# Peptides against a protein of PDB entry 4CIC, part 7

Target 1, 148 residues: chain A of PDB entry 4CIC
Amino acid sequence: KVSTKGHYGVQAMFDLAQHFGEGPVSLKSIAERQGLSEPYLEQLIAVLRKAGLVKSVRGAQGGYILAREPRDIKVGDIIRVLEGPIAPVESVSQDDPEHSLKFDFSVTKSVWEKVKKSIEEVLDSITLADMLKDAEEAQMAQGYMYYI
Target 2, 147 residues: chain B of PDB entry 4CIC
Amino acid sequence: KVSTKGHYGVQAMFDLAQHFGEGPVSLKSIAERQGLSEPYLEQLIAVLRKAGLVKSVRGAQGGYILAREPRDIKVGDIIRVLEGPIAPVESVSQDDPEHSLKFDFSVTKSVWEKVKKSIEEVLDSITLADMLKDAEEAQMAQGYMYY

## One batch from the design tools (peptide; aimed at target 1 V2 S3 E83, target 2 K1)

Design b1_p9_6_s3 (made by RFdiffusion4, then SolubleMPNN; from b1_p9_6, 9 letters changed)
Fold by OpenDDE base, seed 5:
Structure b1_p9_6_s3 (fold): chain B 148 residues (1-148), chain C 147 residues (1-147), chain A 9 residues (1-9)
Amino acid sequence: as target 1 above (148 residues)
Amino acid sequence: as target 2 above (147 residues)
Amino acid sequence: KEALYIPSG
């Protein structure tokens, strides 16, 4: 499962993507639009900023912007920043070396590695730009439904 | 992440697959081979049994067997039984309907749905028989390295 | 209900 942190992180980044080119967005506005608590969002943004995905703009009209264009930010990038390496299985504590030596462990590990790879491929195939496009298409589809 | 429960469940089921056709296996033996606690394994097996993936055999030589052939048990089946539906994101509480109505929520949801689908496809593409085959191949490869 | 906790990240 993508943690709540990853989920909200993607949501926040998507909000920033929607406003890309419009200038800095306040955390308050993001929180309000995305239904996030400001304190929680602050923590997320801090991590994202440190990772270079978000920039802080100072001043009266300050706030946050994407550090890169939406097309240059993958969902996988956001998740990796917030959650670390995509692990399909809770790290059975690397600390039990005895379990790692069992052949059975190797086979089960390979299953999870396949899952990991699949997740990574999906998340790395989706950019914030793709999400923006999807949103636009969905809005257009809804708009057409109201006019019919 | 597959929970520890899912992970150990797959491991236990794989152990049973390795012994498929040899008769019932005791929980103790599974626990020992797989490095699981017996009490924990009992809980897992109970769920798996209830779901019809495992059968209990009674008697002095009793224990557990796979209820189906290894080829008929997908890893995805095991995971679904133990963990429920594969959810790529923690269910943001379905209880906040207001969040569900936001378009942005829809887009993010679609991302996670894609992830879910991908995970399901992978897990449903792997059977216990596939795992057995992989194990055999790995053993053969190791054997050749020693010669 | 401990669903497949794919930890986000």
Scores: peptide ipSAE 0.129, ipTM 0.810, DockQ to the pose 0.635; fails the geometry check
OpenDDE base, seeds 1, 2, 3, 4: peptide ipSAE 0.117, 0.119, 0.121, 0.117; ipTM 0.802, 0.808, 0.806, 0.805; seeds 1, 2, 3, 4 fail the geometry check

Design b1_p9_6_s4 (made by RFdiffusion4, then SolubleMPNN; from b1_p9_6, 9 letters changed)
Fold by OpenDDE base, seed 4:
Structure b1_p9_6_s4 (fold): chain B 148 residues (1-148), chain C 147 residues (1-147), chain A 9 residues (1-9)
Amino acid sequence: as target 1 above (148 residues)
Amino acid sequence: as target 2 above (147 residues)
Amino acid sequence: KEALLIPAG
């Protein structure tokens, strides 16, 4: 599962992409639009900023902007920053030594590696620019349904 | 993440596939080979049995067998039985009402749907028979390195 | 920490 962290992180980044070129966006405004708590968003943005995906702007019109153009940010980049490497299976927590007999059978491992690769390929194939385009297309389609 | 349940479930099913046609296998033997606790395995097997992927055989030589041939069991089938529908994102637990503003933005949802589809395609493309074949190939490759 | 992309459960 992409964690809630990854999910909301992508939402927040998408919000910033929608406002790209319009100047800094406040965390409050992002939180309101995306239905996120501001404290939670602050944590996400802090991580994203440290990773160089977001920039903070100081001043009266301060806030946050994407550090790169939407076309240069993959969904996979966001997920890797927030979640680390994409793992298809829960890391068997080391803490249960009895179940830690990692008989990581090579064959079962290969299945999960294939899943991992597939996920990575999908996430790396989608940029924030692609998401913006999809949003525009969806809006246009809705607009046409009202006129028909 | 495929849960530990899904992971170990696939391991257990693969063990049964390796012994398919040899008769019933005891839970104890599966647990030993797969490095699983027997009680945990019992829970997994119970679910798999209820779903019709495994059959129990009673008697002195009792145990468990695959209910279908390895080629007729996809990894995706096992995962769906154990985990339910493959979800790429954690279901935002309903329990935090404040975060439950499911602004499931259509666009972000579409990303996760694409991921879901990709995962499903992979898992549905792999059967237990494919896994058996891969295991055999791996063993042969190891054997050739020793000669 | 490896992130699980597949929801547990």
Scores: peptide ipSAE 0.083, ipTM 0.810, DockQ to the pose 0.231; fails the geometry check
OpenDDE base, seeds 1, 2, 3, 5: peptide ipSAE 0.076, 0.060, 0.073, 0.079; ipTM 0.803, 0.809, 0.807, 0.813; seeds 1, 2, 3, 5 fail the geometry check

Design b1_p9_7 (made by RFdiffusion4)
Pose (drawn by RFdiffusion4):
Structure b1_p9_7 (pose): chain A 133 residues (1-84, 100-148), chain B 132 residues (1-84, 100-147), chain P 9 residues (1-9)
Amino acid sequence: KVSTKGHYGVQAMFDLAQHFGEGPVSLKSIAERQGLSEPYLEQLIAVLRKAGLVKSVRGAQGGYILAREPRDIKVGDIIRVLEGSLKFDFSVTKSVWEKVKKSIEEVLDSITLADMLKDAEEAQMAQGYMYYI
Amino acid sequence: KVSTKGHYGVQAMFDLAQHFGEGPVSLKSIAERQGLSEPYLEQLIAVLRKAGLVKSVRGAQGGYILAREPRDIKVGDIIRVLEGSLKFDFSVTKSVWEKVKKSIEEVLDSITLADMLKDAEEAQMAQGYMYY
Amino acid sequence: SAEPTLTVT
């Protein structure tokens, strides 16, 4: 199960990545395009801003823009920002879960917002029918 | 975060794998060795039994034993047993999570209870210091 | 927050 935070954090950062070249966009516009609750988004952006992943701009077309280029933002970076008598007995079971954790970390560090932008272009495109191989 | 069910399901199955050659063990003994609540374990075992992963034996010093050899039980098998207008708009974000899901499935399908037994032996051993 | 991004079985 993917947490609301993870899903909305990545959605919002991806929406900003899709508008990076065009410039700042309002939080309202992000919420509208992504189907997110504005209050929740406001709180999410606040953390991402403190983390240096987004920045606010005071323009007419003020609003929010990525603070780093999409190629320099791994999905894992976003997730890391949002996340927060004695004896030793080794647990093989726990070691299995460590392997699961490592594999997730590997996948999320292998994908950047730029990679997501490239995938978005390829997957949601249109073309003449003869070109589908 | 790993669910209580996944953690205890795998713990209990691994305890049975550690006792597979010796024979049946009581649920109380599993709960004691693994630090588990007996009521929760009993409910857990009931599902595992229905799925053919464990079997009850009447015996005298009877109890429960794995229904398949450890080498034939993937950790992923255990997890799968315990788990249970309109328009299209592709979500690249969801595709990321599908990749995460695939990688987890791959890790859990690559490890059997036999692999865990081998790892348990290697990691929790003792030997002359010169062999480290 | 303390909440994890993923909860797995």

Design b1_p9_7_s1 (made by RFdiffusion4, then SolubleMPNN; from b1_p9_7, 5 letters changed)
Fold by OpenDDE base, seed 3:
Structure b1_p9_7_s1 (fold): chain B 148 residues (1-148), chain C 147 residues (1-147), chain A 9 residues (1-9)
Amino acid sequence: as target 1 above (148 residues)
Amino acid sequence: as target 2 above (147 residues)
Amino acid sequence: SSEPAFTLL
């Protein structure tokens, strides 16, 4: 499962993408728009900032901005920063020598590696710019449904 | 995460596939070969049996068999039985009416639906027969490295 | 024995 951390991280980054070029956005403003708790968002933004996906702006109108253009941030980049490597199965740590007969069947591992690769390909194919475009298209479609 | 349940469920089903046509396999034998606890395997097999992926055979040589041929069991079938629908993000349960403003942004949902579809396609493309073939090919490759 | 937690997204 994409953790709640990954999910909300993508939402927060998408909110920053919607305001890209408009200046710094406050965490409070993001939290209000995205329905997130501000303390939880602060933890997410701290990780995203350390990874260089977000910049903090100081001052009276301080807040956060994307560190790169929306087209230069993949969903996969956000997920890797928040959750680490996309691992379908956590490799059981090698540390227990007595259970050496963990036939981690190369065959079952290969199934999970195929799943991993497929997830990575999807998440690396979607940028924040793609998400912005999809949002604009959805808003336009809603606008047309009210005029019919 | 494919839970440990899904992972070990695929291992247990693969063990039964390797013995398909040889008769019933005991849970103890599967547990020993796969490095699984027998009590945990019993829980997995109980679910798989209820879903009709496994049959129990009674008697002195009793145990379990695949209910279908290995080619007729997808990895996706095993995972759906053990974990339910492949859901990338748990939809936060609708039950808290005050947090009604969960803008589950249609756009973010669409990302996870794309991931879901991709996982489903992969898991539904792999059968236990494909896994058997991959194991045979791997064993043959090891055999050639020793000669 | 830490069971491999497979995270399906």
Scores: peptide ipSAE 0.147, ipTM 0.825, DockQ to the pose 0.205; fails the geometry check
OpenDDE base, seeds 1, 2, 4, 5: peptide ipSAE 0.124, 0.119, 0.102, 0.121; ipTM 0.823, 0.829, 0.825, 0.828; seeds 1, 2, 4, 5 fail the geometry check

Design b1_p9_7_s2 (made by RFdiffusion4, then SolubleMPNN; from b1_p9_7, 4 letters changed)
Fold by OpenDDE base, seed 3:
Structure b1_p9_7_s2 (fold): chain B 148 residues (1-148), chain C 147 residues (1-147), chain A 9 residues (1-9)
Amino acid sequence: as target 1 above (148 residues)
Amino acid sequence: as target 2 above (147 residues)
Amino acid sequence: SSEPILELT
């Protein structure tokens, strides 16, 4: 599973993409729109900022903006920043030497590497611009359902 | 990440596939070969047995066998039995109503559904027979490096 | 709770 961190990180980045070019967005406003706690969002945004995906803007209308255009940010970029490398299997914590995956057979590893590659390909094929387009299309489709 | 349960479940099923047609394999022997604790393996095998992927054999050489041929067991079947449906995002536990994913935007959901589909396609494309073949090819390749 | 198959942590 993408962790809650990855999920909410994509939501927060998508919110910033929806406001791209409109100026800085406050964490409070993102939190309200995305149904996130502001303290949790602050942690996510701090990581995303350090990774150079988001910029902090100072001033009376202080907040955050995307550091790149929505087309230049992949979902995979967001996930890698928040979660690190996509690992298809939970690494057994190094702390239990008895449960060290000592016998990670090359064959079982190859299965998980195929899964990893597949996930990476999907996440790297989707940009924030693609998500914006999908949102616009969905909104248009809903609008047509109310007029019929 | 596939949980440790899914990972070890695939290892245990692969061990049973390697011994398919040779008769029942003891949990102890699987645990030793796969580097698993016997109690943990017993829990995995109990689930796999209930799902009909594994059969228990009684007798002096009691143990477990695959319930189907290796070609008829997908990695996806093993994972679904052990982990349930492939969920690409952790469902926030229902117990925290404040963290209810109330605003799972259709767009973000669509991203995770694409990931889910991709994972399912991969796991359903790999059988235990494919894994056996890959192991044989790897063993041959290692054998050629020593000669 | 059914443990998720893939935990992308």
Scores: peptide ipSAE 0.054, ipTM 0.808, DockQ to the pose 0.181; fails the geometry check
OpenDDE base, seeds 1, 2, 4, 5: peptide ipSAE 0.038, 0.042, 0.040, 0.035; ipTM 0.802, 0.811, 0.808, 0.805; seeds 1, 2, 4, 5 fail the geometry check

Design b1_p9_7_s3 (made by RFdiffusion4, then SolubleMPNN; from b1_p9_7, 3 letters changed)
Fold by OpenDDE base, seed 3:
Structure b1_p9_7_s3 (fold): chain B 148 residues (1-148), chain C 147 residues (1-147), chain A 9 residues (1-9)
Amino acid sequence: as target 1 above (148 residues)
Amino acid sequence: as target 2 above (147 residues)
Amino acid sequence: SSEPILTLT
């Protein structure tokens, strides 16, 4: 599962992509549009900023912008920043030495590695620009349904 | 992430696949071979049995067997039984009405649906028979490295 | 609520 952190991180980054080129967006405005708590969004944006996906702009019209063009930000980049490496199985914490998964059979590991690779391929194939295009297409389709 | 439950469930089912046709396997023997606690394995096997993936055999040499041939059990079947539908994002529990994810934008949902589909395709493409074959090939490769 | 299969922790 993508955590709530990953999910909301993608939403916040998508909101910034929708405003790319329009100048800085306030966290408050993102929170309002995306239905996120502002404090939670602050935590997400802090991580995304440290990773160089977002820039902070200071001043009276300050806020955040994407640090790169929407086409240069993959969903996979956002997820890796927020959640770390895509792991299809919970790593049983190494800290319980008695339950050392000694017999993590190479075969079962290979199943999860295939799942990991598949997830990575999907998430790395989707950019914020692709998401923008999909949103535009969806809006056009809704517009046409109201005129019929 | 597949939960520990899904992971260990696949291991337990794979152990039963390795012994398929040899008769019933005791939970104790599976637990010992797979490094699982017997009580935890009992819980997994109970779910797998209820789903019809495993059968219990009674008697002095009682235990568990696969209910179907290894080729007829997908990894996806095991995971669906143990964890339910593959969901790429945690469903924010509906119970907080104020944080109704009202704005789950169709676009972000579509990303997760693509991930879900990809995972389902992978897990449904792998059977216990495929895993058995991979294990045999790995053993042969190890055997050849020692010669 | 059935815990969904893939939990990214």
Scores: peptide ipSAE 0.075, ipTM 0.811, DockQ to the pose 0.180; fails the geometry check
OpenDDE base, seeds 1, 2, 4, 5: peptide ipSAE 0.052, 0.052, 0.057, 0.050; ipTM 0.802, 0.811, 0.808, 0.807; seeds 1, 2, 4, 5 fail the geometry check

Design b1_p9_7_s4 (made by RFdiffusion4, then SolubleMPNN; from b1_p9_7, 5 letters changed)
Fold by OpenDDE base, seed 5:
Structure b1_p9_7_s4 (fold): chain B 148 residues (1-148), chain C 147 residues (1-147), chain A 9 residues (1-9)
Amino acid sequence: as target 1 above (148 residues)
Amino acid sequence: as target 2 above (147 residues)
Amino acid sequence: SKEPAFTLL
């Protein structure tokens, strides 16, 4: 399970992508559109801003914008910023000294490394631009269903 | 992250795979070899047994065995039994009625469905027999480094 | 006791 943090982080970044080029978006408006609590969103945006994925714009029309184009932000970038390295298993601390446990640990570790790699490949293959395109295609498909 | 439950479940099932054909293994011996608490392992084994992945053998040489051959047990089967369906995101309850939230929800959902599918494909591609083979190969490689 | 963080499975 992607944490609620990762999930809502992707939603918030996607909302900013939908408004890319329209100017700064208020946290309130993102929170309302995405069904997020504003205080929770503030924490997410603070992390995303520190990582350089989001910029804060000051002024009367202030708010947040993507720091890069939607095509230059992978879902994997968002997840790594919010959650850290994609770890399929909690690294059981390598400090268990007994030799036998190390071997079984190595085999089970290889399973989780394969899972990690697969998740990373998927998340790094999807940009916010891909998500925007998928949204447009879905909207067009809905529009066609209403005209029949 | 695979939960500690999933992780330890795979370890316990792998221990049973290593002893497959040797007869029943005690929970105590699995717990000792895998660095697991015996009470926690009892809970895991109870779930795995109920799902038909493990059998309990009664008697003086009683314990647990795999219910199927190692080749017939996927890592994905173990994880699904212990954790339920692989869900990359908590299903935020579909009950949020507002139309706008549904669309953005659909796009983000598609991302997580892709992640889910990818995880399922990996976990369903690995059997306990594959893990046994990987263990043998690793042991041989270590043996060759000492000579 | 903080519930363990949601596991990416």
Scores: peptide ipSAE 0.129, ipTM 0.831, DockQ to the pose 0.279; fails the geometry check
OpenDDE base, seeds 1, 2, 3, 4: peptide ipSAE 0.124, 0.118, 0.123, 0.128; ipTM 0.825, 0.832, 0.826, 0.826; seeds 1, 2, 3, 4 fail the geometry check

Design b1_p9_8_s1 (made by RFdiffusion4, then SolubleMPNN; its pose is not in this set)
Fold by OpenDDE base, seed 5:
Structure b1_p9_8_s1 (fold): chain B 148 residues (1-148), chain C 147 residues (1-147), chain A 9 residues (1-9)
Amino acid sequence: as target 1 above (148 residues)
Amino acid sequence: as target 2 above (147 residues)
Amino acid sequence: EEEERREEE
C-alpha cells in the first residue's frame, strides 16, 4: 500500500508538472488546488527538494518547480523518495525484537517479493508526463461530452 | 501494502496447506510452527472460517483444515477475506470528512487503480498449491547443498 | 478439550 504521504506527494508533484514551464508555483497554490494542508505540503516538498526532484526559486515570484522534466520523473521515483523502498508488507514495528519474523518462510517472502516487483514495475512505468497526457485526454473527453 | 493481518493469514493458510490431507491441525501447532500468537491466530482463523476458506473439525483430534484444496485458494482470496478489497493507497482515515480527498484527480486515481490491478493479478496468480511447490523445490535445493 | 470447543462457537 502507498501511504498517504506517497499519495499526496504524487499529487503535489503532478501539480508541479501541470505548471512545468510556467515558472515557480507557490506552496499555497498547490495546497489549494490539491486539497492539501500547507504545513503538510511543506514537509513533503522539503523531502522532495532534498532528493532533487523539486527546486525552490527565491523572489517575489518564488516557489517551487520540478527539478527535471515530467518525462524524467517516474511515480516510482516519487514513492521511493517519500516512503523508501517499496515494501509489500507493512513492516511489523521492530518494537518486539523477540517476535522477530524469525520464520519468514522463504516461500512467503517470495510471494511478497513478487508483489513488490509488480508494484515497482507499474510505478516505474508511469511518468509525470504520462499523467499529464492522461489528464489532457480526460479533459478532451469531457469537452466532447458537452458538445454532443 | 499487505497488513500484518494479511501476512500472518497467508502464513496460517500455508501451514494448513502443508498438512492438507493429514487431518485437522490444532491452532497451537500452527502458532508454534508459524511463530504466531495463539490468540491472534484464533481471530484470523475465525475470519477465515466465516469466509469458508477454513473448516473446524470437532473432537479429540479436532482443529482446522482447509475448506478447499490448496490449488483452489489464491493468495488474493486470503488477502481479500482478511483485509477486504486491495487498496493501493492506505485509506486516509475517513475521520476528517471535510478533508475528503475531494480532488481525487481522476489521473491520480487511475495510477493507483493500475497499482491495485497489478497487485491483484499477482496475488490471484499464486495459489497455496504454488506455494507448496515452491517450498518443496526449496527443500530439494537445500538437500542438494548438503551433498 | 475445552479449548477446541471454544474455537467452534
Scores: peptide ipSAE 0.025, ipTM 0.824, DockQ to the pose 0.000
OpenDDE base, seeds 1, 2, 3, 4: peptide ipSAE 0.021, 0.023, 0.023, 0.025; ipTM 0.817, 0.820, 0.822, 0.821; seed 4 fails the geometry check

Design b1_p9_8_s2 (made by RFdiffusion4, then SolubleMPNN; its pose is not in this set)
Fold by OpenDDE base, seed 1:
Structure b1_p9_8_s2 (fold): chain B 148 residues (1-148), chain C 147 residues (1-147), chain A 9 residues (1-9)
Amino acid sequence: as target 1 above (148 residues)
Amino acid sequence: as target 2 above (147 residues)
Amino acid sequence: SEEERLEEE
């Protein structure tokens, strides 16, 4: 599962992709467009910036831009930055050392590894540019539905 | 993500698959072999039984059996029974009604739907019989490494 | 158990 953090991170990055080449976008404007709280977005952007996916631009027209072209940012890259490695199973907190017989049941682990791999393949196959294209196509399709 | 419930459910079902055709297996024995608490396993088995994946056998040699052959039980079936529909995104608790502008951002939703579909395809492609086969192959491979 | 806590969420 993708966390809320990952989900909103992808939304924020997609907003930045939509404005790529137009200059820096304010966090406020992203928050407003994406329905995110500005403080939460600030935290997300800080992580994304540290990871080199986003750049801050200083000045009166300051804000944020993608650090790379939308085609060079995979959804998987965003998720890995925000959530770390994709874990197909929720980690049982290691806190009970005694009875956690780590029955490393190799076969079940293999199932989850297959799930992990499939998720990674999907997320690594989708770029922000692909998302932009899909959005344009969807908007065109909606436009045509209103004219028919 | 698969929950702990889903994970342990698959382990328990796999244990039952390993004993398929040998008769009923006690919850205690499953719990011991799989490193599960017996009370927790009881809850899992109750759900799985209600869903018709497991049967209880009564008597002195009572216990549980798979309700179907291992080949007829997908991992996806177990997960759907225990967790419901595969959700690729953790549901933000609907508890903040005001600022949850359900910005149903269609494009991001599409991404998660693709992830969902991929997970479903994987889990629906793996049966308990496939897991049994993989276990046998792994055991043979380990045996060959010792020789 | 931690297992029981995960069922209550």
Scores: peptide ipSAE 0.031, ipTM 0.825, DockQ to the pose 0.000
OpenDDE base, seeds 2, 3, 4, 5: peptide ipSAE 0.030, 0.030, 0.030, 0.027; ipTM 0.829, 0.829, 0.828, 0.830

Design b1_p9_8_s3 (made by RFdiffusion4, then SolubleMPNN; its pose is not in this set)
Fold by OpenDDE base, seed 1:
Structure b1_p9_8_s3 (fold): chain B 148 residues (1-148), chain C 147 residues (1-147), chain A 9 residues (1-9)
Amino acid sequence: as target 1 above (148 residues)
Amino acid sequence: as target 2 above (147 residues)
Amino acid sequence: SEEEEREKE
């Protein structure tokens, strides 16, 4: 499962992708467009910046830009930065040492590894450029439905 | 993500699959073999039974059996019974109505739908029979390494 | 539980 953090991170990165080449975008404008709180977005952007997916531009027209072209940023890259490695199983809180999943049942683990791999393959197959294209196609399709 | 409930449910069902055709297995024995608490296993088994994946057998040699052959039970079936529909995104607790994911950004939703589909395809492609086979192969491979 | 009782019967 992708966390809320991952979800919003992808939304924020997608917003930056839509404005790629137009110059820096303010956090306020991203927050408004994506329905995110500015403080939450600041936290996300800080992580994304540290990971080198986003750059800050200083000045009166300052803000944020993608650090790479949309085609060079996978959804999987964003998720890994925000959430770490994709875990197909929720980690049982380490706090119950006695019920440590001692039975590393190799077979069940292999099932979850297959799930993990599948998720990774999907997320690594989708770039921000792909998302931009999908958005354009969806908008065109909507436009055509209104004109028919 | 699969919850702990889903994970343990698959383990319990796999244990039952390993004993399929041998008669009913006690919850105690499953719990011991799988490292599960009996009370927790009881809750899991109750749900699985209600869903028709497990049957209870009564009597002195009572216990539980798979309700269907291992080949007829997908991992996806177990997960759906225990967790409901596969959700690729953690639901933001409905408790913050103001931060409702109002921006159903269609494009991001489509990404998660692709992830969902991928997970479903994987889990629906794996049966308990496949898991049994994998276990046998792994055991044979270990045996050959010792030899 | 009712189910444990059923296994013991």
Scores: peptide ipSAE 0.025, ipTM 0.818, DockQ to the pose 0.000
OpenDDE base, seeds 2, 3, 4, 5: peptide ipSAE 0.024, 0.024, 0.024, 0.024; ipTM 0.818, 0.821, 0.818, 0.823; seeds 3, 4 fail the geometry check

Design b1_p9_8_s4 (made by RFdiffusion4, then SolubleMPNN; its pose is not in this set)
Fold by OpenDDE base, seed 1:
Order: structure tokens, then sequence, then C-alpha cells
Structure b1_p9_8_s4 (fold): chain B 148 residues (1-148), chain C 147 residues (1-147), chain A 9 residues (1-9)
């Protein structure tokens, strides 16, 4: 499962992709458009910036921009930055050492590895540019539906 | 993500698959082999039984069996029984109504739907019979490495 | 548990 952090991170990055080439976008404007709290978004952006997916621009018209073109940012890149490696199974809390998954049977592990690989393949196949295209197509479809 | 419940459920069902055709298996024996607590396994088995994936056999040689052949039980079936529908994103706890994902932008939703579909396809492509085969192949490979 | 009773019967 993708965490809320991953979900909102993708949303914020997508907002920045929509404004790519238009100059820096304020966190406030992203928060307003995406329905996110500014403080939470600030934390997300800090992580994304540190990972080199976002750049901060200083000045009166300062804000944030994508550090790379939308086509060069995969959804998988965003998720890995925010959540780390995709884990198909929830980590059993380390606190019960006795019930360590000692018998992580190779076969069950292989099932989860297949799931992991599948998730990674999907997320790595989708760029922010693909998302932009999908959004444009959806808007066009809605527009046509109103004009018919 | 698959929960611990889903993971252990698959493990328990796989144990039952390994003993399919040998008669009823006690929860104790499953728990011992799979490194699970008996009380936890009992809860899992109760859910799986209610869903018709497992049958209980009564008597001195009582226990549990798969209700269907291993080839007729998908990993996805087990997960859906134990966890419900595969959710690619963690449910935002209902408790913050104001931050309802109101703006679940159609596009981000579509990404997660693609992930969901991919997970479902994988889990529905793997049966307990496939897992049995993989286990046999792994054992054979280990046996050949020792020689 | 009721389930344990079923296995022990």
Amino acid sequence: as target 1 above (148 residues)
Amino acid sequence: as target 2 above (147 residues)
Amino acid sequence: SEERRREEE
C-alpha cells in the first residue's frame, strides 16, 4: 500500500508538473489547489527537495519547481523518495522478537516479491508527463460531454 | 501492502495445501510448522472457514482441510477474504473529515487504480497449486546443490 | 475455545 504521504506527495508533484515552465509555485498555492495543509506540504516538499526532485527558488516570486522535466520523473521515484523501497507486506513491528518471521518460507516470500515487482513496474511506467496527458484527455472528454 | 493477517493467512493456507489429501490437519501442527501462535491462527482459520476456503473436520482425527483443491484457490482469494478489497493506498483514517481526500484528482486515482489492478492480477494469477510447485522446485534445487 | 473442543472431540 502507498501511504498517505506517498499519495499526497504524488499529488503535490503533479501540481508542480502542471505548472512546469511557468515559474516557481508557492506552497500556499499548491496547498490550496490540492486540498493539503501547508505545514504538511512543507514537510513533503522538504523531502522531495532533498532528494533532488524539487528545487526551491528564492525571491519575491519564489517557490518551488520540479527539478527535472515531468517526463523524467516517475511516480515510482516519488514513492521511493517518500516511503523508501516498496514493501508489499506490512513490516511486522520489530517489537516481537520471538515471533520473528523466522519461517519466512521462501515460497510466500516469492509471492510478495512478485507483487513488489509488479507494483514497481507499474509505478516506474508512469511519469508525471503521462499524468499530465491523462489529465488533458480527461478535461477534453469532459469538455466534449458538455458540448454534446 | 498486504497486512500481517494476509501474510499469515496465505502461510496457513499454504500449509493446508501441502497436506491436501492427507486428511485433517490440527491447528497446533500448522502453528508449529508455520511459526504462528495457535490463538492467532484460530482467528484466521475461523475467517477462512466462514468464507468457505477451509473446512473443519470433527473427531479424534479432526482438524482443518482446504475446502477446495489447491489449484482452485488463488492467493488473491485468500487476501480478499482476510483483508477485503485490495486497496493500493492506505485509507486515510475517517477521523479527519476536513481533510477528506475531496480532491482525489481523477488522475492520481487512476494511478492507484492501475496499481490495484496490477496487484490483483498478480495475486489472482497465483494459486496454492502454483505455490506447491514452486516449493517442490526449490527443494529440488537445494537437493541438487548438495550434490 | 469452541474450535479446540472440535479438534479434541
Scores: peptide ipSAE 0.042, ipTM 0.816, DockQ to the pose 0.000
OpenDDE base, seeds 2, 3, 4, 5: peptide ipSAE 0.021, 0.021, 0.039, 0.028; ipTM 0.814, 0.816, 0.817, 0.821; seeds 2, 3 fail the geometry check

